# Ledger of designs, part 174: peptides against a protein of PDB entry 4N78

Target 1, 186 residues: chain A of PDB entry 4N78
Amino acid sequence: HFQVICRLLGYQGIAVVMEELLKVVKSLLQGTILQYVKTLMEVMPKICRLPRHEYGSPGILEFFHHQLKDIVEYAELKTVCFQNLREVGNAILFCLLIEQSLSLEEVCDLLHAAPFQNILPRVHVKEGERLDAKMKRLESKYAPLHLVPLIERLGTPQQIAIAREGDLLTKERLCCGLSMFEVILT
Target 2, 155 residues: chain B of PDB entry 4N78
Amino acid sequence: MAELQMLLEEEIPGGRRALFDSYTNLERVADYCENNYIQSADKQRALEETKAYTTQSLASVAYLINTLANNVLQMLDIQASQLRRMESSINHISQTVDIHKEKVARREIGILTTNKNTSRTHKIIAPANLERPVRYIRKPIDYTILDDIGHGVKW

## One batch from the design tools (peptide; made by RFdiffusion4, then SolubleMPNN)

Design b2_p20_1_s1 (from b2_p20_1, 7 letters changed)
Fold by OpenDDE base, seed 5:
Structure b2_p20_1_s1 (fold): chain B 186 residues (1-186), chain C 155 residues (1-155), chain A 20 residues (1-20)
Amino acid sequence: as target 1 above (186 residues)
Amino acid sequence: as target 2 above (155 residues)
Amino acid sequence: SSVLEAVKPVLEKSLEKLKA
């Protein structure tokens, strides 16, 4: 599904969606969530000593539950704050999945373009074959497919310019060194 | 353009008129040959003359048809060439627009990207300086990264 | 010449009919 979304939206559509999601997340974080956090900080017990380890995990949990009873039982926290946090989480997850899907799509594009861009796959040399000979054979096989040189020989100046620009755009992909998700987390 | 116009306005219509005139002339020749054959005491000579006129007339008509056909074909070829040029121009414009749109789109998404910090340091170092999108240093795309994702198509 | 070659058989047939 995310791959289809990536294909449908393209870079521009993805950018728009991510920008809007960032705005939503920012709004949720700086607005409602921040307000709840501030409120919770105000009602937080000022002195909460760590119970003795002798109480065990259940006892410690009960202790903290008792100390935080009013906070835990706060109905608005469960309904509004947690819902907003869920929305934020979903947005983040969405962005992550979109980026992953986009990266896969970009990789596929690069792989498909490689024969036309004088990019040869790493050849696994079977035992007994010379790497150089295989590479030379591959080079010879794919040489006619080199698009830019082909167009430079046969095309109009305009076509050459377009081909070069297209080649550049094909090579320059986000997956090569850019991350959107890191920006979202920042 | 001038050649196409000449074909459309002068050569083809002229050829059609010539063909029509030839039809009229052929009828006259036929009438003449018929009358000549009936009236002539030497039927063999009259027949040979008729054959000669028939051959000449048919050759003339064939020539006119061939000329007209060639002119029509030439016209169509010119038109086809013009259409191809127009198509090429449209395609060029379309591609230029698409490239431009793609560049814009990439700029838009680019502002949402940062360089992947390959540095293994786990420290969530808050990137202090909004490093300006480092100019796309055309580092040769190390496609080796692709090797790890794709289950190697065993060639 | 090609058109003449195509028309020649038709003419010959027509002439043969006239001789008959």
Scores: peptide ipSAE 0.014, ipTM 0.593, DockQ to the pose 0.005
Fold by OpenDDE base, seed 2:
Structure b2_p20_1_s1 (fold): chain B 186 residues (1-186), chain C 155 residues (1-155), chain A 20 residues (1-20)
Amino acid sequence: as target 1 above (186 residues)
Amino acid sequence: as target 2 above (155 residues)
Amino acid sequence: SSVLEAVKPVLEKSLEKLKA
C-alpha cells in the first residue's frame, strides 16, 4: 500500500502530505498533549519513592497503581490524550513507512538506470579471474548503453541539454544521502 | 511553405484540370479516328493514323497522371515532415516542463530532508543556526546503500 | 489509378472498333 501511495503521489505529493502531517503532529504536541502533560505534572504526587524491592514486581505495580489511581481513572486522559498520542504515533509510523517505501522505489530506479549511466555493479570475482579483465568486459558490454554520451554524439543541442538534466535528476535521489524521518524526529 | 502552397493551390489543381481536359480530348480524338476510318478510302492509312493518335494520347495521359501523382506524393511528404517537426517540438516542450516540475517537486521535498547521519551515534544534532540553505554540496552519491538491497553478495 | 481505369475502357473500345 505504501509503495502504491509513493508511486501515486510522487515527490511533490509526498512532500505535501508530510508537511501537513507535521503540522498536525505539532499542533497535537504543542496543544492538547502539552496541556494534559502539564496538568498531569501538577496532579502527580510530589514525592513518589520507589518502594522496597522486597515487594516484588506485582507489589511495586500495585503501589504505583494506587498512587496514580486518580490519574489513571481520569476519563479524559484515556479518551482524549491517549487518542491524540495514538494519532501522533500513527503519523510518525506513516512517515517512516512512506520514507522506507520511497527509498525502495528510488533504489529500484537507480538500479534500472545504472547501466545507462556508466554505473557498473561490483562484480564478484571468482577465484582465478582478474578483476580488471572482468571490469573491462563489463565496461565494454555496457558502453553502448551510455545514454548521455550517445545523445551527445547523435542528438540536437536541445536533446543533449534535456538528456544531461534528466541524467542528473536520475542520479540525484533522496536515498543517496537524505532522510526525511530524521527531520520528523527533530 | 511556398512549395507546399504552390502544390496545393496551383500544381495539383492544375494537374487535375489537365487530366480532365485530356479525358475530354481523348473522346474527341476517338470520335475523329472512328469517322476518319469510315470515310477514308485508304483504310490502312487511317488505321495507322489512329494508332499514332492513340499512342500519343495514352502517353500524354500517362505523363499527366505521373506528374499529378508525384506532386501529390511530394505534398504528402512535406506535410508529414511538418507534422514530425511539430511532434518533435511538442515532445521537447513536454520534456522541458516535466524536468522543471520534477525540479520543483524535489526542492519541495528537499526542505523536509536532512543528511543521513553516517555516524552510528543517533545524536539528533539539531542543525544549529538555520544558516542559509547550505549550498547543495553535491556529496558523491554513495550507492553502497544499494548493496543491502536484493540478493547481492554481502562482501 | 481510377482515372486510368476510366480512360482505359474508352480507349480499348475505340481500339476494338478500329479493329472491327
Scores: peptide ipSAE 0.014, ipTM 0.591, DockQ to the pose 0.005
Fold by OpenDDE base, seed 1:
Structure b2_p20_1_s1 (fold): chain B 186 residues (1-186), chain C 155 residues (1-155), chain A 20 residues (1-20)
Amino acid sequence: as target 1 above (186 residues)
Amino acid sequence: as target 2 above (155 residues)
Amino acid sequence: SSVLEAVKPVLEKSLEKLKA
């Protein structure tokens, strides 16, 4: 599903969706969540001492439950605040998944374009084969597919310019060193 | 353009008119030859004259048809060439627009990106102030990043 | 082309004779 979304939206559509999600997340964080956090901080017990270990885990839990009773029983916290946190979480997950899907799509595009861009696959040299000879053979095999040099030889100046720009756009992808998700987390 | 216009407006219509006129003339020639043969005391001479006129008329019509056909073919070739040029122009414009749109899109999404931290250092890098235009450092495309993605086609 | 060029004058002369 995310792959289809990436294909349908393209870079522009993804950017728009990401921007809107960021706005929503920001709104949730600065609005409702912030208000609840402030309220929770105000009602938080000023002194919460660790109970004696002799009370065991159940006793300790009961102790903390008693101290936090008002917070735990706050119905709006469970309904509104947690829902907003869930929405933020979902937005983050969506951003992660969309970036991953986009990266995969970009990698596929790069792989498909590679033969046309003088990018040779890593050749596994079998025992006894000369790496250089194999590389030369591959170069010779794919040389006719090099699009930009081909167009530079046969094309009009306008075609050459477009081919070069297209080649550049094909090579420059986000997956080559850029992360959107890191920006979203900050 | 001038050649095509000349073909369309002058040569082809002129050729068609000439062919039509030739048709009417051929009918007159036929009538003349028939009458001449009937009235002539020397039928052999009249027949030879008729053959000559027939051959000449046939040659003239053949010439007119050939000329007209060649002009039509030339017209079609010019039109086909013009169409191809137009198609090429449209394609170039379309590609230019697409490239432009893609560049804009990439700039937009680029604003939402940061460099992947290669450094294993867990330093929570404080978000660099959004205001600094992330200089798109054209890092050379390291395709080695693709090595970990997918099973390479085992050749 | 050579045949057509040779025939053209003959045809033109014949056509002129027919018009006369």
Scores: peptide ipSAE 0.021, ipTM 0.592, DockQ to the pose 0.004; fails the geometry check
Fold by OpenDDE base, seed 3:
Structure b2_p20_1_s1 (fold): chain B 186 residues (1-186), chain C 155 residues (1-155), chain A 20 residues (1-20)
Amino acid sequence: as target 1 above (186 residues)
Amino acid sequence: as target 2 above (155 residues)
Amino acid sequence: SSVLEAVKPVLEKSLEKLKA
């Protein structure tokens, strides 16, 4: 599903969606969530003593649950605050998955373009075969597919310019060194 | 352009008229040959003359048809060439627009990106100026990322 | 082809008249 979304939206559509999600997240964090956090900080027990370790993990959990019972059972916290936090979480996950899907699409594009851009796959040398001979054979095999040189030889100046720009755009991808998710987290 | 205009306005219409006139003339020749054969005391000579006129007339018509056909074909070839040139121009414009749109899109998404190698601590300075070319870190495309895809790692 | 088809009957008629 995310791959389809990436294909449908393209870079521009993804950018727009990501920006809007960031706005929503910001609004939720600075608005409702912040207010609830402030309120919670005010009502938090000032002194929460650590229960004796003898109660074990379940007993300690029950102790804290008891101390925070009134807060946890606050209806607005459950209905509004937790819902908003869920929305923020979903937005973050969405952004992550979109970035991952986009990266996969970009990698696939690079792979498909490689034969046309004089990018040869790493040759697995079987025992007894000369690496140089295999490489030369591959070069010879793919030489006719080199698009930019071909167009430079046969095309008009305008076609050459377009081919070069297209080649550059094909080579330069976000997955090669850029991350959107890090920006979203910050 | 001048050649196409000559073909459309002069040569093809002229050829069609000539062919029509030739048809009318053939009817006259046929009538003449018929009358000559009936009136001639030497039927063999009249027949030979009729054959000669028929052959000449057919050759003339064939020539006119061939000339007209060639002119029409030439006209079509010129028109086809013009259409191809127009198509090429449209394609060029379309490609230019697509490249431009892609560049704009990449700039927009680029604003939402940071370098993967940048230490977590550095403030993502959103490049303030939209016009700053997304410094595509022209890092050599690390195609090693492709190595994992080839091994069937289903993401 | 249409012109040839139109001319052919005329020529054939003329030839038939000649055979006759």
Scores: peptide ipSAE 0.007, ipTM 0.574, DockQ to the pose 0.005; fails the geometry check

Design b2_p20_1_s2 (from b2_p20_1, 6 letters changed)
Fold by OpenDDE base, seed 3:
Structure b2_p20_1_s2 (fold): chain B 186 residues (1-186), chain C 155 residues (1-155), chain A 20 residues (1-20)
Amino acid sequence: as target 1 above (186 residues)
Amino acid sequence: as target 2 above (155 residues)
Amino acid sequence: SEVLESVQPVLEKSLKKLEE
């Protein structure tokens, strides 16, 4: 599903969606969540002694549950704050999945374009084959497919310019060195 | 441009008119040949003359048709070439616009990206008080219990 | 085609004579 979304939206559509999600996340964090966190900090027990290890994990959990009972029972926290946190979480997950899907799409595009851009696949040399001979054979096989040199030879100056720009755009991808998710986490 | 105009305005209409005139003239020639044969005392000579006119008329019509056909074909070729040039121009503009749109889109998404190689050394501000590592026996919290509560986003 | 081209002027001349 995310792959389809990436294909449909393209770079511009993804950017718009990501920007809007960031705005929503920022609004949620700086607004409702911040207010609840401040309120929670005020009502938090000042003296919460770590229960002795003797109570085990369940006893410690019960102790903290008892200390935080009033907070947990706060209806607005459960209904509003946790919902907002869920929305933030969903937005983050969405961004992550979009980035991953986009990266996959970009890799596929690069792989498909490679024969036309003088990018030869890594040849596994079987025992007894000369790497150089195999590479030369591959180069000769794919040489006619090199689009930019072909257009440079046969095309108009305008076509050459378009071909070069297209080639550059084809080679440049986010997956080569850029991450959107890091920006979202910031 | 001038050649196409000549073909459209002069050569093809002229050829069509010539062909029409030829039809009218051929009818006259046929009438003449028929009358000449009937009135002539030397029927053999009249027949030979008729054969000559028939051959000539057929040849001329064939020539007119061929010339007209060639002119029409030439006109179509020129028009096809013009259309191809127009198509090429439109395609070039379209490609230029698409490339521009793509560049804009990439700039927009680029603003939302950071370089992966930026090792943000998060200064882990080591809390000053190295509280004694309480051996947190990380009991593996089996989060599988939460599997039933979470709406499984079917990815 | 050359033969047809050569006959065309002759036919035109002949047709002109018939119109007279």
Scores: peptide ipSAE 0.016, ipTM 0.596, DockQ to the pose 0.004; fails the geometry check
Fold by OpenDDE base, seed 1:
Parts: structure tokens; sequence; C-alpha cells
Structure b2_p20_1_s2 (fold): chain B 186 residues (1-186), chain C 155 residues (1-155), chain A 20 residues (1-20)
């Protein structure tokens, strides 16, 4: 599902969606959630000591329930605040999953483009094969597929420019060293 | 362009007119040959003359048709070439626009990105300054590192 | 004769061009 979304939206669409989600999250955090947190801090018992273990688990629970009764019974907390927190959580998860899916899509694009960009796969040398000979053979095999050099040789100046730009755009991907999710978490 | 214009406005219409005129003239020649044969005391001579005119007429018509056909073919070839050039131009514009859109999109999404923290140290990720220039990582990337990621994912 | 004289040059010209 997220892969389809990534394909449909592209970089721009993903950016727009993420920006809007960030705005929503920011608004929720700075608005409603902040207000609830402030209110909760005001009603929070100033001193809440751990009762003696002699009371047992039920007694300890009853003690804390009594100390936090006003907070636990705060109906607006259960309905509005938790819902907002869920929305924030969902937004974060959505961004994470989108980034992961985008990264996978970018990797696929890079892999598909590799033969055309003079990127050779890792050569597994079996015993008895010379690595150098295998690499040379592989290079020779894929040499005709190198798109940019081919276009530079046979293409018009405009085609060469487009090919170079396209090659650059193909090589420069977010998955190579950039993270959106880290920005979202800050 | 000038050649196409000459073909469309002069050569092809001229060829068509010439062919039409030739048709009319051939009809007159045929009538002459028929009358000449009937009126001539020497039927053999008249027949030979008719054969000569027939051969000449056929050659003339063949030439006119061939010339006209070649001009039409040339016209079509020029038009096809023009269409190919137009297609190439449209494709170039389209690609340029797409590249531009992609660059804009990448800038926009780039604002939402930060460098992956490779540092083992829990660095407090500073809030991504919205104004951070899109740092394109132009380093040659060994994409083989990604091979392991692709094999495990059911695409 | 007049008709032939008028057509003959055109036909001869066409034949000459065909032979080229």
Amino acid sequence: as target 1 above (186 residues)
Amino acid sequence: as target 2 above (155 residues)
Amino acid sequence: SEVLESVQPVLEKSLKKLEE
C-alpha cells in the first residue's frame, strides 16, 4: 500500500503530505496536548511516595489510584487527549512507513539503472576464476549499455544535456544518506 | 520548408496539370492516327507511324506519372521528417519540464531531510532547520550494499 | 498534321527526359 502511495505521489506529493502531517502534529502538540499536559501537571500530586510493599500489589494499586483519582477520572483526558495522541502516533508511523517505502522504491530504481550507469554488480569469484578477468569480462559485457557515454558520442547537445541531468537525478537519491524520519522525530 | 512548398504549390500541381494535358493530347493523337490510317493509301506506313506515336505517348505518360509519383513520395518523406522533428522537439520540452519538476520536488522533500546519523553517539538530533540547503550526496555509492535489502523484500 | 506537330515536341521532350 505504501509503495503504491509513493509511486502515485512522487517526491513532491510525499513532501506535501509530510509537511502537512508535520503541521498537524505540531498543532496538536503545541495546542491541545500541551494544554492537557499543563493541566495534568497542575493536578499531579506534588509528593507521591511508594507505599510499603507490605500492602501488597492490590494495596499499592489502590494507593496510587487514590492519589491519581482526579487524573484517572478526568474524562476529557480519555476522550480528547488520548485521541490526539493517537493521531500524532499515526502520523509518525505513516511518515516512517512512507519513508521506508520510498527508500525501497529508490533502491529499485538504482538497481535498474545500474547497468546503464557503469555500475557493476559485486562479482562473486568462484574458486579458480581470476577476479580481474571476470571483472573485465563483465565490463565489456555492459559497456554498450552505458547510456551517458553513448549519448555523448551519438546524441545532440540537447540530448547530452538531458542525459546528464537524468543520470544525475537517477544517482542522487534520498536513501543514499538522507533521512526524513529523523527530522519528523525532532 | 522551401522544398516542401515548391512540391505542394508548384511541382505536384504542375505534374497533375501536365498529366491531364497529356491525356487530352493523347486523345487527339489517337484520333489523328485513326483518321490517318483510314485515309492513307499506304496502310503499312500509317500503321508504323501509329506504332511510333503510341510508343512515344506511352513513354511520355510513364515519365509524367513517374515524376509525379516521385514528387509525391518526396513530399511525404519531407512531411514525415518534419513530424519526427516536431516529435523530437516535443519530447525534449517534455523531458526538460519533467527534469525541472523533479528538481523542484527534490528540493522540497530535501528540506524535510537530514543526514543519516552514522555516529554511534546519541547525538541530539537538532531540529532540522527548514532552511537547510538540500544537500545532494554526490558521492559514488556502492549500490551493492543494497542488494541484501532487495532480496528479502517481497516486492 | 497540326495536332501531331503540336504534340510531337512534347512527347519528344518527355522521351528525352525518360532516357536521362
Scores: peptide ipSAE 0.022, ipTM 0.591, DockQ to the pose 0.004
Fold by OpenDDE base, seed 2:
Structure b2_p20_1_s2 (fold): chain B 186 residues (1-186), chain C 155 residues (1-155), chain A 20 residues (1-20)
Amino acid sequence: as target 1 above (186 residues)
Amino acid sequence: as target 2 above (155 residues)
Amino acid sequence: SEVLESVQPVLEKSLKKLEE
């Protein structure tokens, strides 16, 4: 599903969706969630000492349940605050999954374009073969596929310009060194 | 453009008219040859004249057809070339627009990105002095010392 | 004869062009 979304929206669509999600998250965090946190801080017991370990796990649980009883019983906390937190969580998760899906798509595009852009895979050299000889063979094999040099040789000036720009756009992908998710977390 | 216009407006219509006129004229020539053969006392001469007119007529028609065909072919070639040029122009415009759109899109999404901190795994140069793991000889903590403090049932 | 005279110049021109 996320792959389809990435393909459908493209960079522009993804950017728009991400921006809107960030706005929503910001609104939720600065508005409703902040208000609930402030309220919770006000009603939170000022002195909550760790019960003695001697009470055992059930006793400790009961102690904390009692101390937090008023907070837990606050119906709006369960319905509104937790829902908002879920929405924030879902938004973050959505952003992460979109970024991952986009990265996969970009990697695939780069891999498909590589033979045409003079990007050769690292050849596993079997024992006894010279790496240089294999690389030269590969270079020779893929040399006719180098699109930009081919167009530079055979194309019109306009075609050359377009080809160069297209090549640059094809090479420059987010997965090469950019992360959206880090921006979302800041 | 001038050549195409001339072909469309003058040469091809003119060629078609010429063929039509040729048809009419050939019919008249045929009638003449038939009548001449019937009325002539010298049948051999009349036959030779008919052969000459037939050959001439066939040559004329062949020429007219060939000329018209060549003009039509030339017209089609010019039109095909024009279409190819238009297609090329449209493609160039389309590609330019697509590149521009992509650049705009990339700028927009770029604002939402930061450089992946490739944490250069600085080779933690293992400090040369491997501090010898101080073998914590766990001295068995003799817990018997605590026996006196607890409400232990004086067995 | 008039019909032949009218056709003859056209035919002659066509023949000359075919010979070229």
Scores: peptide ipSAE 0.021, ipTM 0.601, DockQ to the pose 0.004
Fold by OpenDDE base, seed 4:
Structure b2_p20_1_s2 (fold): chain B 186 residues (1-186), chain C 155 residues (1-155), chain A 20 residues (1-20)
Amino acid sequence: as target 1 above (186 residues)
Amino acid sequence: as target 2 above (155 residues)
Amino acid sequence: SEVLESVQPVLEKSLKKLEE
């Protein structure tokens, strides 16, 4: 599903969606969540000592439950605050999954374009073969597929310009060195 | 353009007129041949003359039709060439627009990106200048993520 | 085409004679 979304929206659509999500997340964090956190801090017990170990795990749990009873029973915390936190979480996950899907799509595009851009695969040399000879064979094999040189030879000046621009855009991908998710986390 | 104009305005209309005139003239020739055959004392000679005129008339009509057809074909070829040029121009514009849109899109998404090699400890600064082309840092692409997908070339 | 072109002038001459 995310792959389809990435294909449908493209870079521009993804950018718009991400920007809007960031706005929503910011609004949630600075608004409702912040307000609830402040309220919770006000009602938090000032002194909460660790009970004696002699009470065992159940007794310790009951102690903390009692100390936090007012917080736990606060209905708005469960209904509103947790919902907003879920929304933030979902937004973060969405951004992560979109970035991952986009990266996969970009890698696929690069792989498909590689033979046409004078990018040769790693050569596996079998026993008895010379690396240099194999490289030359590969170069010869893919030479006719080099798109930009081909168009430079046969195309009009306008076609050459478009081919060069297209080649550049094809080579430049976010997955090559850029991350959106790190920005989102900041 | 001048050639096409000549074909459209002069040659083809002229050819059509010539063909029409030929029709009228052929009717006159037919009438002449009929009358000549009836009035002639030498029927054999009149018949031979009629045959000659018939052959000549057919040849003339064939010539006129052929000339007109060739001119029409030439006109169509020129028009087809013009359409191809127009198509090429439209395609060029379309591609230019698409490239521009893609560049804009990349700028927009680029502002939301940072270098992967930047230490998490450093404040992620979004590229400040929206107007600057998003400089993509080229790193070796790890294609191993696709190794399990399909029968693609192992990099 | 050349043969047809050669017949055209002859026809024109013949038609002129018929008009006389």
Scores: peptide ipSAE 0.017, ipTM 0.589, DockQ to the pose 0.004

